# Designs tried in a protein design run: peptides against a protein of PDB entry 4PN1. Part 215

Target 1, 261 residues: chain A of PDB entry 4PN1
Amino acid sequence: KIEMNFLNKPIVPDTTKVISNFLTHYLITEPVEHVEIEAKLGTLIDLETQNRFEFPVMNETILNPEFNLRTRFESDMTASEHKYLNEFLNQAFRDSQKPGRLPFAYKHTKQVDLFYETEDNSRDKIRVSKNQSDNQVLACVKKRRVADLFLYCPNDAFDIRISISDELPVSMPSGNQQPSLTRLKDRVGYVHQEIKIDLTKTTQNDPVYDTTERHELEVEFGNIADLRDRAQKAKDGMEAPLFRRVQLFMDNVRILRREHS

## One batch from the design tools (peptide; made by RFdiffusion4, then SolubleMPNN)

Design b1_p29_6_s3 (from b1_p29_6, 8 letters changed)
Fold by OpenDDE base, seed 5:
Structure b1_p29_6_s3 (fold): chain B 261 residues (1-261), chain A 29 residues (1-29)
Amino acid sequence: as target 1 above (261 residues)
Amino acid sequence: MTFPDSLFFPSRPGTLKPDVQTLEDIVNS
């Protein structure tokens, strides 16, 4: 007979607990109404060296947001890394279509994001997303960044930023308004067990920047209602459902951040 | 330098530069 441990019960990684608590705060305690919760792959950069940050830890660690570590996060990767991840996810998609597996869903979207100034000249802009093929409006939102949680991953190709955002649906800007910025997005999206994985190539023409193309990978909770329900149960003393969902999310993130070209 | 992640919460420009390659969707794989 084999048991998991001396209690014969699942154990929850501390990372899962910390992230679960972080999410619970913005789902339940100080609830964000139109919450988006995503993890981006990227690099924690030391502001002093402009190289990848070197923290005196040997594995995945959540950085305490209460401390200024003099870092920035760059949510980008090389085109080759991005291509490799695309091929990797394509293979994962194919494998998931086999009998006995839970299948991925797939969607390819080419969109244009138009950014507009708000009437109050607030920091938050209005984003209108349109499909490139037919110019249909996909979304019109005012996105507010609420919080970030950074994971330093010394053993992996990428560090992680988990972001809490409020994506408030808003009315379309006046027809007389011109966009302050336009971005082209080529996005391939994968969904497995309601976890969304997006590879996005963003093109932006800006004379201020030498680089006009960005390659991003995002992992998002696709079922916020379910996650909120799990978080509420956790607040009520039943943490297991939330922990399981966060563990699933983080395992997917961990798989992806270890892959590189 | 890369452009900001978002106008809603712009990232500080970095020194990392992507190369130029194309994505292959699932149809092409």
Scores: peptide ipSAE 0.011, ipTM 0.338, DockQ to the pose 0.029; fails the geometry check
Fold by OpenDDE base, seed 1:
Structure b1_p29_6_s3 (fold): chain B 261 residues (1-261), chain A 29 residues (1-29)
Amino acid sequence: as target 1 above (261 residues)
Amino acid sequence: MTFPDSLFFPSRPGTLKPDVQTLEDIVNS
């Protein structure tokens, strides 16, 4: 007979505990009302060198947010990397349709995001999202970044940013306001076990700056109500449901960041 | 200070310019 360890009990990875505590804070302790929780693939860049950040660690490491490391996060990848991940996810979708598997759902969307400045000139912009084909309004929100947790991944092509955001529904800007930024989004979205995986090609037209294109991959918790329930149970002393959900989320992120390595 | 990515903020100069590519949907794959 084989046992898992000398206690013959599951052990929770430290990464799972740290992330679970981070999420619990913004779900329960200081609850964000319209919370969005996503992980992005990208690169931690050293502000001094403009190269990838270097830290004396040999594996996936959560960076302590209390330390100012003088970094920025670039949520971008090459077109070839993005294409490879698109093909990989398409194959994963097909394989999940087989008997005995849980199927992916799939959605392709093309939208335009219009960003408007607020009267207080805050960093929080109003985003109006429209369907690109018929200009139908899909959403009007004010998104506020609440917190970030960065994972430095020295063995992988990408680093990770986990973000907590407040996405508040707001009224449409006045018809006299001009957008400060226009963004075209071509997005393919995959959902498996209520974890959303989005590949997005973004073309940004700025009135002041040149047109820019980006390729992004996002992984999002698709059921916030369930996650909040799990976080509450964790605060009440039952941590296992939250840990299992965070582990699932992180395993999906780990798969995606490793495929191009 | 750690700056947010450009998703909801003005674009910053990247280290590399991505090539122009169209995503393939499940119908085309």
Scores: peptide ipSAE 0.000, ipTM 0.346, DockQ to the pose 0.030; fails the geometry check
Fold by OpenDDE base, seed 4:
Parts: structure tokens; sequence; C-alpha cells
Structure b1_p29_6_s3 (fold): chain B 261 residues (1-261), chain A 29 residues (1-29)
């Protein structure tokens, strides 16, 4: 019989612990009421060199948010990379429909996001999302970025930003308000074991940047209530359910960030 | 530095602007 290690017990990777603690903070300790938790694929750019961030590490590394690294995160990829990931996920979907697998769910959504300034001129904007086909309102939220956790991934095509956001449902803007920004989103969404993977092509008029389109891949926790329950149990001394869920999430992220054209 | 989701980010330095493509439905693949 083979044992896992000299204690014959599972060991939790340090990455899983750090991320779990990060999530627990914003789920339980300082709880965000309408929390969204997602990972975006992209690139950490060193502001001094304008190249991909270089850190003296050889593998996936969580950057300490307490340090100002003078970086920016670009949550974008090339059209070819995005296409490759789309094909990859389509194949993963097809394979999951086979007997003995847990199936993906799939949804293609085309929406328009209208952004409005708040009355208090806060940094938080109201986002009204509408279906492009029938203009049905899908959501009206004020999204606030609460925290970010960055993973530098020198061996992979992409670095990762895990973001905590508060998506507060709000009333529709007054009819006299004009949107400050309009964004078209073409999104294909894949859901597996309540983890949502979205490929999004965004079209936007930008007066500042010569970028009309953005190609994003996002991985989101699809069941926040379950995640919050797991985080509470972790605070109560039962960490295993949270660690398992975070590990599943991160394994999906790790698969995706390795894929490129 | 973090940027709000309401803004686009500049293109990756040193990368060419990609051609416009559409996302493929599973039914079309």
Amino acid sequence: as target 1 above (261 residues)
Amino acid sequence: MTFPDSLFFPSRPGTLKPDVQTLEDIVNS
C-alpha cells in the first residue's frame, strides 16, 4: 500500500491556505454583503520596464498586497489566445457530456452594459446590464472593488488577479441621466461544479486608449452562499470544506492559464 | 496600480493588435 506522506494525511498547499484566508476575511471577518469573487487571466506589467513583471521566483507566487510593487494588471489577451481558449472550453464541454462525467452547462449571452455616475460622484458607478436582443434589464448594480490578490505565474501564459467585489443591487438611474460609458459584451459561459468560466469579448469606445476590444477570461465562484458557509465552518475550526472548494477553483484556473495559441 | 472595470486597459506592450474575432458557439464547432 502506498501512503501520501510519512503521516499518511492530506496536506494543504500553502497557496490554498493563503487564498482561503483571503476569501474568509471578506466572506466572514469583514463581510461583503453582495460579494463577487472572480479570477481574471492577464498579465502583471512592471510600470518601470513596461514588460511583464519579473520577480525572482520560479513558480506560481501570491504577491503580498501590502507591498507596492509598482505594477498594473492587464486583464486582456490576444484574439488568438481567446479563440484557443474558446475551442479548448468547447472541447471540455463536449467531453463532459459523456457518461460518467459531470456535465458543463453552457450559455451564450450578448449584453450591453451602461455605466452611470452616482449622485455623490463616488468612484463607484452604476452598471445597468441589458440583453442586446430585447433590451431586457438583466441587472442594475453598483460594483465596488474591495480587494485584489495577484498571482505571478512565470511558467504560464497568464498571471492571475483574484478580485473581491461588492455588487450592490440599486435602483435604475433617473431617466434624465446619460450613461458615461457603453460597453457591448459577447460572453460564452461555462459552468462546471458551480464554478463559472466566462470568455468575454468586450467592445467599447474609449477616448483615451486606442483599444476598441478586450478579450477576457474569468473564473468565478458560482455558489457564494455555499462558499460563505464553508468559510464560516473554517472560522469555526473546520477548514477542510473551504480548502477543497478553493483547491477546485484554483485547479480550474491553473488549467486555463497554461493554455495558449 | 489597479484600474476600475469600467475602463479598458492599454494593450499589452509589444503585442500586435489582434484581428477581430467572434466567440464560437458549441453548436458551431
Scores: peptide ipSAE 0.021, ipTM 0.395, DockQ to the pose 0.030
Fold by OpenDDE base, seed 2:
Structure b1_p29_6_s3 (fold): chain B 261 residues (1-261), chain A 29 residues (1-29)
Amino acid sequence: as target 1 above (261 residues)
Amino acid sequence: MTFPDSLFFPSRPGTLKPDVQTLEDIVNS
């Protein structure tokens, strides 16, 4: 008979614990009311070299936010990488429709995001999202970035930023106000076990900057209420449900960041 | 169920974003 270890009990990786604790803080300890939790694929850039940062580690590593690492995160990829991931996810979608699997759901959306300055000249802008086809207002929110957790992934195509954001619903800006920024978003979304995977092509029109195009992949917790419940249970001494959900999320992220053209 | 569409039309290769991140990129990304 083989046992898992000398205690014959499951062990939880530190990565799962650290991320779980990070999430629990913003779900339970200092709760963000309208929380969005996403992981973006991208690259940690060394501000001195402008190349991908080279940390003295050999595997996936959560960076300590207490240290200024003199890095920036670029949540972008090439069009070819983005295309490859789209094809990969399409195949995963097809395979999930087979008997005995849990199926993906799929949605294609095209929206326009209009950003408006706030009356208080706060750093946070109001985002009005509209459907491109009918100009229907989908959302009007003030998004605030609350916290980031960075994972350096030296063996994979991408590094990861896990972000906590607060998306506060707000009233529409006054009809006389002009947007300071416009973003066109073409997004294909995949959902598997309430984990959302979005491929987004963003075209940004800025009056100050030239039009920029971005190709992003994000992984999001699709059921925040369930995640919050799991985090509460963890605070109450039952950590396993939270750890399992975080592990699922991270495994999906790990699959995606390893794929490259 | 409708087969997933591709996002891609022939476009110019992506360029690395300039070093300057706007507040919007940081906060509203």
Scores: peptide ipSAE 0.026, ipTM 0.420, DockQ to the pose 0.017

Design b1_p29_6_s4 (from b1_p29_6, 9 letters changed)
Fold by OpenDDE base, seed 2:
Structure b1_p29_6_s4 (fold): chain B 261 residues (1-261), chain A 29 residues (1-29)
Amino acid sequence: as target 1 above (261 residues)
Amino acid sequence: MTFPDSLFYPSREGTLKPDVQTLEDIVNS
């Protein structure tokens, strides 16, 4: 007979607890109303060296936000890396269609995001999203970054930023207002067990800087209501449902950040 | 059912990054 441990009870990894607590704060304690929760693959850059930061740790590590580590996060990757991940996810999609598996859903979208300044010249811009094919307005929101949690992953191709954002629906800008920034987004989206995985190629045009292109991979909680319910249960003393959902999310992130060309 | 496709052209090798990025751009990214 084998037992899990000397208590013969499940144990939750500390990483899961820390992330769960972080999410619970912005879901329940100081709730963000229109919350978006996503993880981006990227690189923690040392501001002094401009190279990937080298922390004195040997595995996945959540960085303490109370300390200024003099880093920036670059949520970009090479086209080759992005292509590899696209091919990887395509294969994962195919495999998930087999009997006995839970299938992926897939969607390819192309949109344009127009960013407008606010009347009060606040930091947050209004984003109008339109479908590229017919110019139909998909959304008009003011997105505010609320909090970030960084994971340094020395053994993997990418580091991780988990972000809490507030996407507040707002009225359309006036017809005479010009956008300060334009982004073309080509996105392939995969959904598995309500976790969204998006590969996005973004072309950015602005009046100040030259046209730039980015390649991003995002993992997002697709069911915020369910996550909020789980977080509430955790606050009420039942943590297991939240831990399970966070573990699922993080396992998907871990799979993706390990894949590289 | 729609099957996955690629975002890429075979000739693409890398990405272009801005030399400078504002906090506003970071927030909206």
Scores: peptide ipSAE 0.039, ipTM 0.441, DockQ to the pose 0.017; fails the geometry check
Fold by OpenDDE base, seed 1:
Structure b1_p29_6_s4 (fold): chain B 261 residues (1-261), chain A 29 residues (1-29)
Amino acid sequence: as target 1 above (261 residues)
Amino acid sequence: MTFPDSLFYPSREGTLKPDVQTLEDIVNS
């Protein structure tokens, strides 16, 4: 007979605990009402060198936000990397349709985001989202970034930013107000076990500058209510359900960040 | 021109358009 360890009980990775605590804080302790929780693939950049951040660690490491590491995060990738990930996810989708697997769901969306300045000139701009095909208003929100958690991943193609955001529904801007920015979003979304994986191409047209594009991949918790319930149970001393959900989320992130062209 | 990383953080200059395959493309291939 073989046992898992000398206690014969599962052990939770430290990364899972740290992330779980981070999420619990903004789900339960100081709850964000309209919370969005996502992980973006990208690059931690050293502000001094403008190159990828280099830290004296050899594996996936959550950076302590209390320390000023003089870094920024770039949630972008090359077109070739984005294409590779698209092909990879398409294959994963196909494989999941086979008997004995849990299938992916798939959705392709195209929208236009119009950004407006707020009355107080806050950095938190109003975003009006419209369906690109019929110009139907889908949402009008003020997005606030609540918190970030950065993972330095020296062995992988990408670093990770986990973000807590509050998407507050707000009234439409005045009809005479012009948008300060317009973006086209072409998004391919995959859902597996209520984890959303989105490939997004963002196109920005500037009247002065050439058209610019950004390529992003994000992983999002698709069932916030369930996650909040798990977080509450964790606060009440039953941590296992939350840990399992965070582990699933992070395993999906880990798969994706290893892929590159 | 700097393409914003988000509403909060700037990113590098924009990249070229990728070839994103839709579900329809998969079914028809």
Scores: peptide ipSAE 0.000, ipTM 0.326, DockQ to the pose 0.029
Fold by OpenDDE base, seed 3:
Structure b1_p29_6_s4 (fold): chain B 261 residues (1-261), chain A 29 residues (1-29)
Amino acid sequence: as target 1 above (261 residues)
Amino acid sequence: MTFPDSLFYPSREGTLKPDVQTLEDIVNS
């Protein structure tokens, strides 16, 4: 007979606990009302070298936010990497349609985001999202970045930023206001077990460089209400449901960050 | 059922301002 360990009980990876605690803080302890929780694939850049950050660790490591490591996070990848991930996810979608599997859902969305300055000239801009096809307003929000948690992933193609944001629905800007920034977003979205995986191409015009594109992959918790419920249970001493959901989320992230062209 | 696309389509011309703008990480997040 083989047992899992000397207790013969499942254990939770430390990474899962740390992330779970991070999420619980902004879900329950200091709750963000209109919370968005996502992980972006990208690269931790050393501000001094402008190269990928090097940390003396050999595996996935959550960076302590209390330390200034003089890094920035670049949530971008090459078009070829993005294309590869698109093909990879398309195959995953197809495979999930087979009997005995839980299927992916898929959506392709093209929108334009218009950013407006607030009357108080705050850093938080109002974002009006419109459908590119019919110019219908999809959303009008004021987004605030609340917190970030960075994962250095030395063995993978990408590092990870987990972000907590507050997306406050707001009224439309006055008709006399012009957008300070306009971005086109072409997004292919996959949903599996209420985890959203989005590939987004953001396009912006530049008079010097003509057109600039950004290629992003994000993984988002699609059911915040459920996640909040799980976090509350965790605060009440039942951590397992939260740990399971975070583990699912992170496993999806781990799969994706290993993929590249 | 909508099946996954393998390609992103080109951006629409004339929808963006011809100003020097930065791709702000916080905005794209």
Scores: peptide ipSAE 0.047, ipTM 0.492, DockQ to the pose 0.015; fails the geometry check
Fold by OpenDDE base, seed 5:
Structure b1_p29_6_s4 (fold): chain B 261 residues (1-261), chain A 29 residues (1-29)
Amino acid sequence: as target 1 above (261 residues)
Amino acid sequence: MTFPDSLFYPSREGTLKPDVQTLEDIVNS
């Protein structure tokens, strides 16, 4: 007979608890109404060296937001890395279609994002997303970044930023307004067990940049209502459902951040 | 059923400069 430990009960990794608490805060304690929760693959950059941050740890570590480590996060990767991940996810999709597996869903989207200044000159911009093929409006939101949680991953190709955002639906800008920024997005999206994985190639014309192409991978909670319910249960003393969901999310992130070309 | 395709066509490989913040971070900061 084999048991998983001396209690023969599941144990929750500390990382899962920390992230769960972070999410619970913005789901329940100070609830963000139109919350988006995503993890982006990228690199923690040391502002002094402009190289990847070197923290004295040997494994995945959540950085304490209360401490200024003089870092920035670059949510980008090389085209080759991005391509590799695309191929990797395509294979994962194919494998998931086999009998006995839970299948991925897939969607390829090409959109243009138009950013508009707000009338009050607030820092938050209005984003209008349109389908590139027919210019149909997909979304019109004012996105506010609420919080970030950074994971330093010294053994992996990428570090992780988990972001809490508020995507407030807003009315379309007036017809006389011109966008301050235009961004083209080519996105392939994968969904598995309501976890969304998006590979996005972004093209943005900016005179400051020699290249206007960016390659991003993001992992998002696809069912916020369920997550909020789980978080509420956790606040009420039943943590297991939340922990399971966060564990699933993080395991997917961990798989992806280990892959590189 | 929609099957996965590649986003990638032959193009210029690019990474942002180390000293430059990502465009997304600038827009959403």
Scores: peptide ipSAE 0.035, ipTM 0.476, DockQ to the pose 0.017; fails the geometry check

Design b1_p29_7_s1 (from b1_p29_7, 10 letters changed)
Fold by OpenDDE base, seed 1:
Structure b1_p29_7_s1 (fold): chain B 261 residues (1-261), chain A 29 residues (1-29)
Amino acid sequence: as target 1 above (261 residues)
Amino acid sequence: MSLFEKWLKEVEEEREKIEKEMKEAKEKR
């Protein structure tokens, strides 16, 4: 008989604990009301070299937000990388439909995001999302970035940004207002065990700059109510349910960031 | 219903539609 360790009990990785504490803060301690929690694949760029930053570490490392590391995060990838990930996820989707597996859900959506200035001249814009086919309003929100946690991944193709956002539902802008920005989104969404994975191709027309295209991959917690319940239990001394959910989320992120063409 | 819950519902409905279509296509062979 083999045991897990000399205590024969599960041990929680330090990364899982740090992320769990970060999430618990914004779920329970200083709760964000309409919280969105997502991880984006991208690259930590050194502001001096404009290349990928090189930290003196050999594995996945959470960066301390208290330190100014003189980096920026680019939440983009090449069209080739994005295509590869799409093919990979399509195969994973197909394989999950087999007997004995938990199946993916799948949806392809095309939407238009319209950004409007607020009457109070706040920095946060109102975003109206519409379906491209029938112009049906999908959402009207004011999104505020609350916090970021960065993971440097030296052995993988991508670094990770975990973001906490507040998506406040707001009333539609007055009919006489013109959007300041229009963005087209082609999104392929996958859901497995209430973890949402989105591949998004974004096209933006800037009057000053040429049409820019971005390719993004996002991983999101799909059941915030359950996650908040788990975080509350963790604060009350029962940490295992939260750790399991965070571990699942991070394992999915780790799979995706390792895949490259 | 949250925006995410709405999205999940739509995703599941689309999945069920695809599964039904695939089943019907297999039954016609």
Scores: peptide ipSAE 0.016, ipTM 0.417, DockQ to the pose 0.012
Fold by OpenDDE base, seed 3:
Structure b1_p29_7_s1 (fold): chain B 261 residues (1-261), chain A 29 residues (1-29)
Amino acid sequence: as target 1 above (261 residues)
Amino acid sequence: MSLFEKWLKEVEEEREKIEKEMKEAKEKR
């Protein structure tokens, strides 16, 4: 007979605990009402060198947000990397349709995001998202980033930013307002076990700056209500459900950040 | 229904479509 350890009980990785505590804070302790929780793949860049930051660690490491590390996070990848990840996810999708597997869901969406200034001169812009094909309004929100947690991943192609955002539904801007910024988004979305994976090509036309294209991959918790319930249970002393959900999320992130062309 | 729930529904519908297409493609080979 083989046992897991000398207690014969599962042990939770420290990364899972730290992330779980971070999420619990913004789900329960100081609850964000319309919370979005996502992980973006990208690169931690040293502001001094403008290269990927180098920490004296050998594995996935959560950076302490209390320390100003003089870094920026670039949520971008090359077109080739993005294409590779798309092909990888397409294959994962196909494989998940086989008998005995839990299937992915898939959606391809092309949308236009229109950003409007707020009357109160808030830094937070109103974002109106429309479907490119029929101009149907998909959403009108004011998004505020509440907190970030950065993971340095020295062994992988990408570093990770986990972000807590508040997506407040708001009324449509007045018909006389012009958008300050327009972004075209080509997004392919994959959902597996209520974890959402999005590959997004964003094209922005800036009148001052040339058209910029970005390639992003994000992993999002698809069931916030369930996650909040799990976080509440964790506060009440039953941590296992939250840890399991965070572990699932992080395993998906870990798979993706290791894939490279 | 939240925007996310709406999105999930649409994604599921697209999945079913793709599954059907893939099945049909396999049956033709």
Scores: peptide ipSAE 0.017, ipTM 0.439, DockQ to the pose 0.013; fails the geometry check
Fold by OpenDDE base, seed 2:
Structure b1_p29_7_s1 (fold): chain B 261 residues (1-261), chain A 29 residues (1-29)
Amino acid sequence: as target 1 above (261 residues)
Amino acid sequence: MSLFEKWLKEVEEEREKIEKEMKEAKEKR
């Protein structure tokens, strides 16, 4: 008979604990009301070298936000990488439809985002999202980035940014106000066990800058209420449900960040 | 056709295929 360890009990990886604590802070301790929690695939770039950040570690490492490492995060990938991930997710979707599996859900969305300056000239812009086909308003929000947690992944194709955002519903801008920025989004969404995986092609038209295109992959917690409940239980001394949910989320992220063409 | 346009076409074809398969699966249920 083989045991897991000398306690014969599951042990939680330190990465899971750190991320769980980070999430618990913004879910329970200083709660964000309209919280969005997502991980984006991208590249940590060293501002000094303008290359991918190099740190003397050999595996996935959470960067301490208290230290300024003079890095930026590029939430983008090549068209070929994005295509490869799309094919990979399509195959995963198909495989999940087989008997005995939990199926993916799939959604294709084309939307236009219109960004407006606020009257108070705050850094946060109002975003009006519309369905591209019928111009139906999907959302009108003011999104504020609250916190970021960066994972340096030296063995993988991508680094990770986990972001906490506040998406405050707001009233529509006045009819006389022109958008400062327009963004077209073509998004393919996959949902498995309430974890959302989105592949997004974004075309941005800036009045000042040339049209830019981005290819992004994001992983989001699809059930915030459940996550808050788990975080509250963790604060009350029962951590296992939160750890399991965070581990599921991170395992999905780990699968994706290892894939490349 | 640019490489990008080819890529877009391929991606859309795959999306349409998946959407069709999903629709057919829903109709069979």
Scores: peptide ipSAE 0.000, ipTM 0.319, DockQ to the pose 0.011
Fold by OpenDDE base, seed 4:
Parts: structure tokens; sequence; C-alpha cells
Structure b1_p29_7_s1 (fold): chain B 261 residues (1-261), chain A 29 residues (1-29)
């Protein structure tokens, strides 16, 4: 009989613990009321070199947010990379429909995001999301970025930013307000085991700059209530359910960040 | 079963529970 280790007990990876603690803080300790938790694929850029950041590590590592590493995160990829990921996810979707698998759900949405300044001149803008086909209002929110956790992934095509945001539902802006910014979003969404994977093409018309197209991939916790319950249990001394959920999330992220054209 | 396989099984069991709950919730609407 082979044992897993000298205790014959499962060991939780340190990355899972660190992320779980990070999430627990903003779910339970200093709770964000309307929390959104997502990971974006992108690139950590060294502000000095303007190239991908090079850190003396050989694998996935969480950067300490207390240190200014003089980096920025670019949540973008090439159209080719984005297309490749879309094809990859389409194949994963098809394979998941087979007997004995858990199926992906698929949703394609085209929306317009309208951004409005707040009356109090707060840094947070009101975002009104509308369906492009029928102009139906999908959401009206004030989104605030609360915290970021960066993962440097030297062996993979992408680095990762895990972001915690507060997405506060708000009333529609007054009819006399003009949007300060308009974004067109073409989003292909895949849901597997309540983890959302979104491929988004964003077109922004900047009056000063040429129309910019951004290609993003985000992975989101689709069941925040369940995650909060798991985080509460973790605070109460039962960490396993939270660790399992975070591990699932991170494994999906790890699959995706390795894919490149 | 490896620890990973045990974990996968637990994840699958939790999923089946969630899927059942979601299905039941949809059927009650």
Amino acid sequence: as target 1 above (261 residues)
Amino acid sequence: MSLFEKWLKEVEEEREKIEKEMKEAKEKR
C-alpha cells in the first residue's frame, strides 16, 4: 500500500492557501458587499524595460502586494492568441458534452457599456450595460476595484491578476447625462462547475486615440454565495471546502494560461 | 486512489449536489 506522505494526509499547495486567505479577507474579514472575483490573463510589464517582467523564480509565484515591484499589468493578448483560446474552449465545450462528463454552458453576448461620471466626482464611474440587439439594460453598476493579487508565471504564456471588485447596483444616470466612454463588448462565455470563463473583445472609441480593440480572457467565480459560505467555514476552522474551490478555480486558470498559438 | 483522484471525486460529488440543487431550483420556478 502506498501512502501519500508520511502523515498519509492531503497537502494543500501554498498558492491555494495564500489565495484562499486573500479571498477570505474580502469575503468575511472586511467583507465586500457586492463582490466580484475574477482572474485575468495578461502580462506583468516591467516599467523600466517595458518588457515582460523578469523575476528570479522558476515557477508560478504570487507577488507580495506590499512591495512596489515597478510593474504594471496589461490585461490584453493578441487577436491570434485570443482566437486560439476560443478554439481551445470550443473544443473543450464539445468534449464536455460527451457522456460521463460535466457539460459546459455556452453564452454569446454582445453588449454596449456606457460609462458615466458620478455627481460626487468620485473615481468610480457608473457603468450601464445594454444588449446590442435590443438595447435592453442588462446592468447598472458602480464598480470599484478593491484589491489585486498578481501571479507571475514565467513558464506560461500569461501572467495572472486576481481582482476583487465591488459591483454596487445603482440607479440609472439622469437622462441628461452623456456617457464619458462607450465600449462595445463581444463576449463568449463558458461556464463549467460554476466557474465562468469569458473571452471578450472590447472595442473602444477614443476621441483622441484611434479605435482600440482589446482581447481579454477572464475567469470568474460564478457562485459568490457558495464561495462566501466556504470562506466563512474556513474562518470557523473548516478550510477544506474553500481550498477545493480555489484549487478548481486555479486549475482552470492554469490550463488557460498555458495555451498559446 | 491518489489524493488527486480523491479530491476529484469529492469535487464531482459536490458538483452533482450543486447540479441537482440547481435543477430543482429551476423546476420550482
Scores: peptide ipSAE 0.013, ipTM 0.356, DockQ to the pose 0.018; fails the geometry check

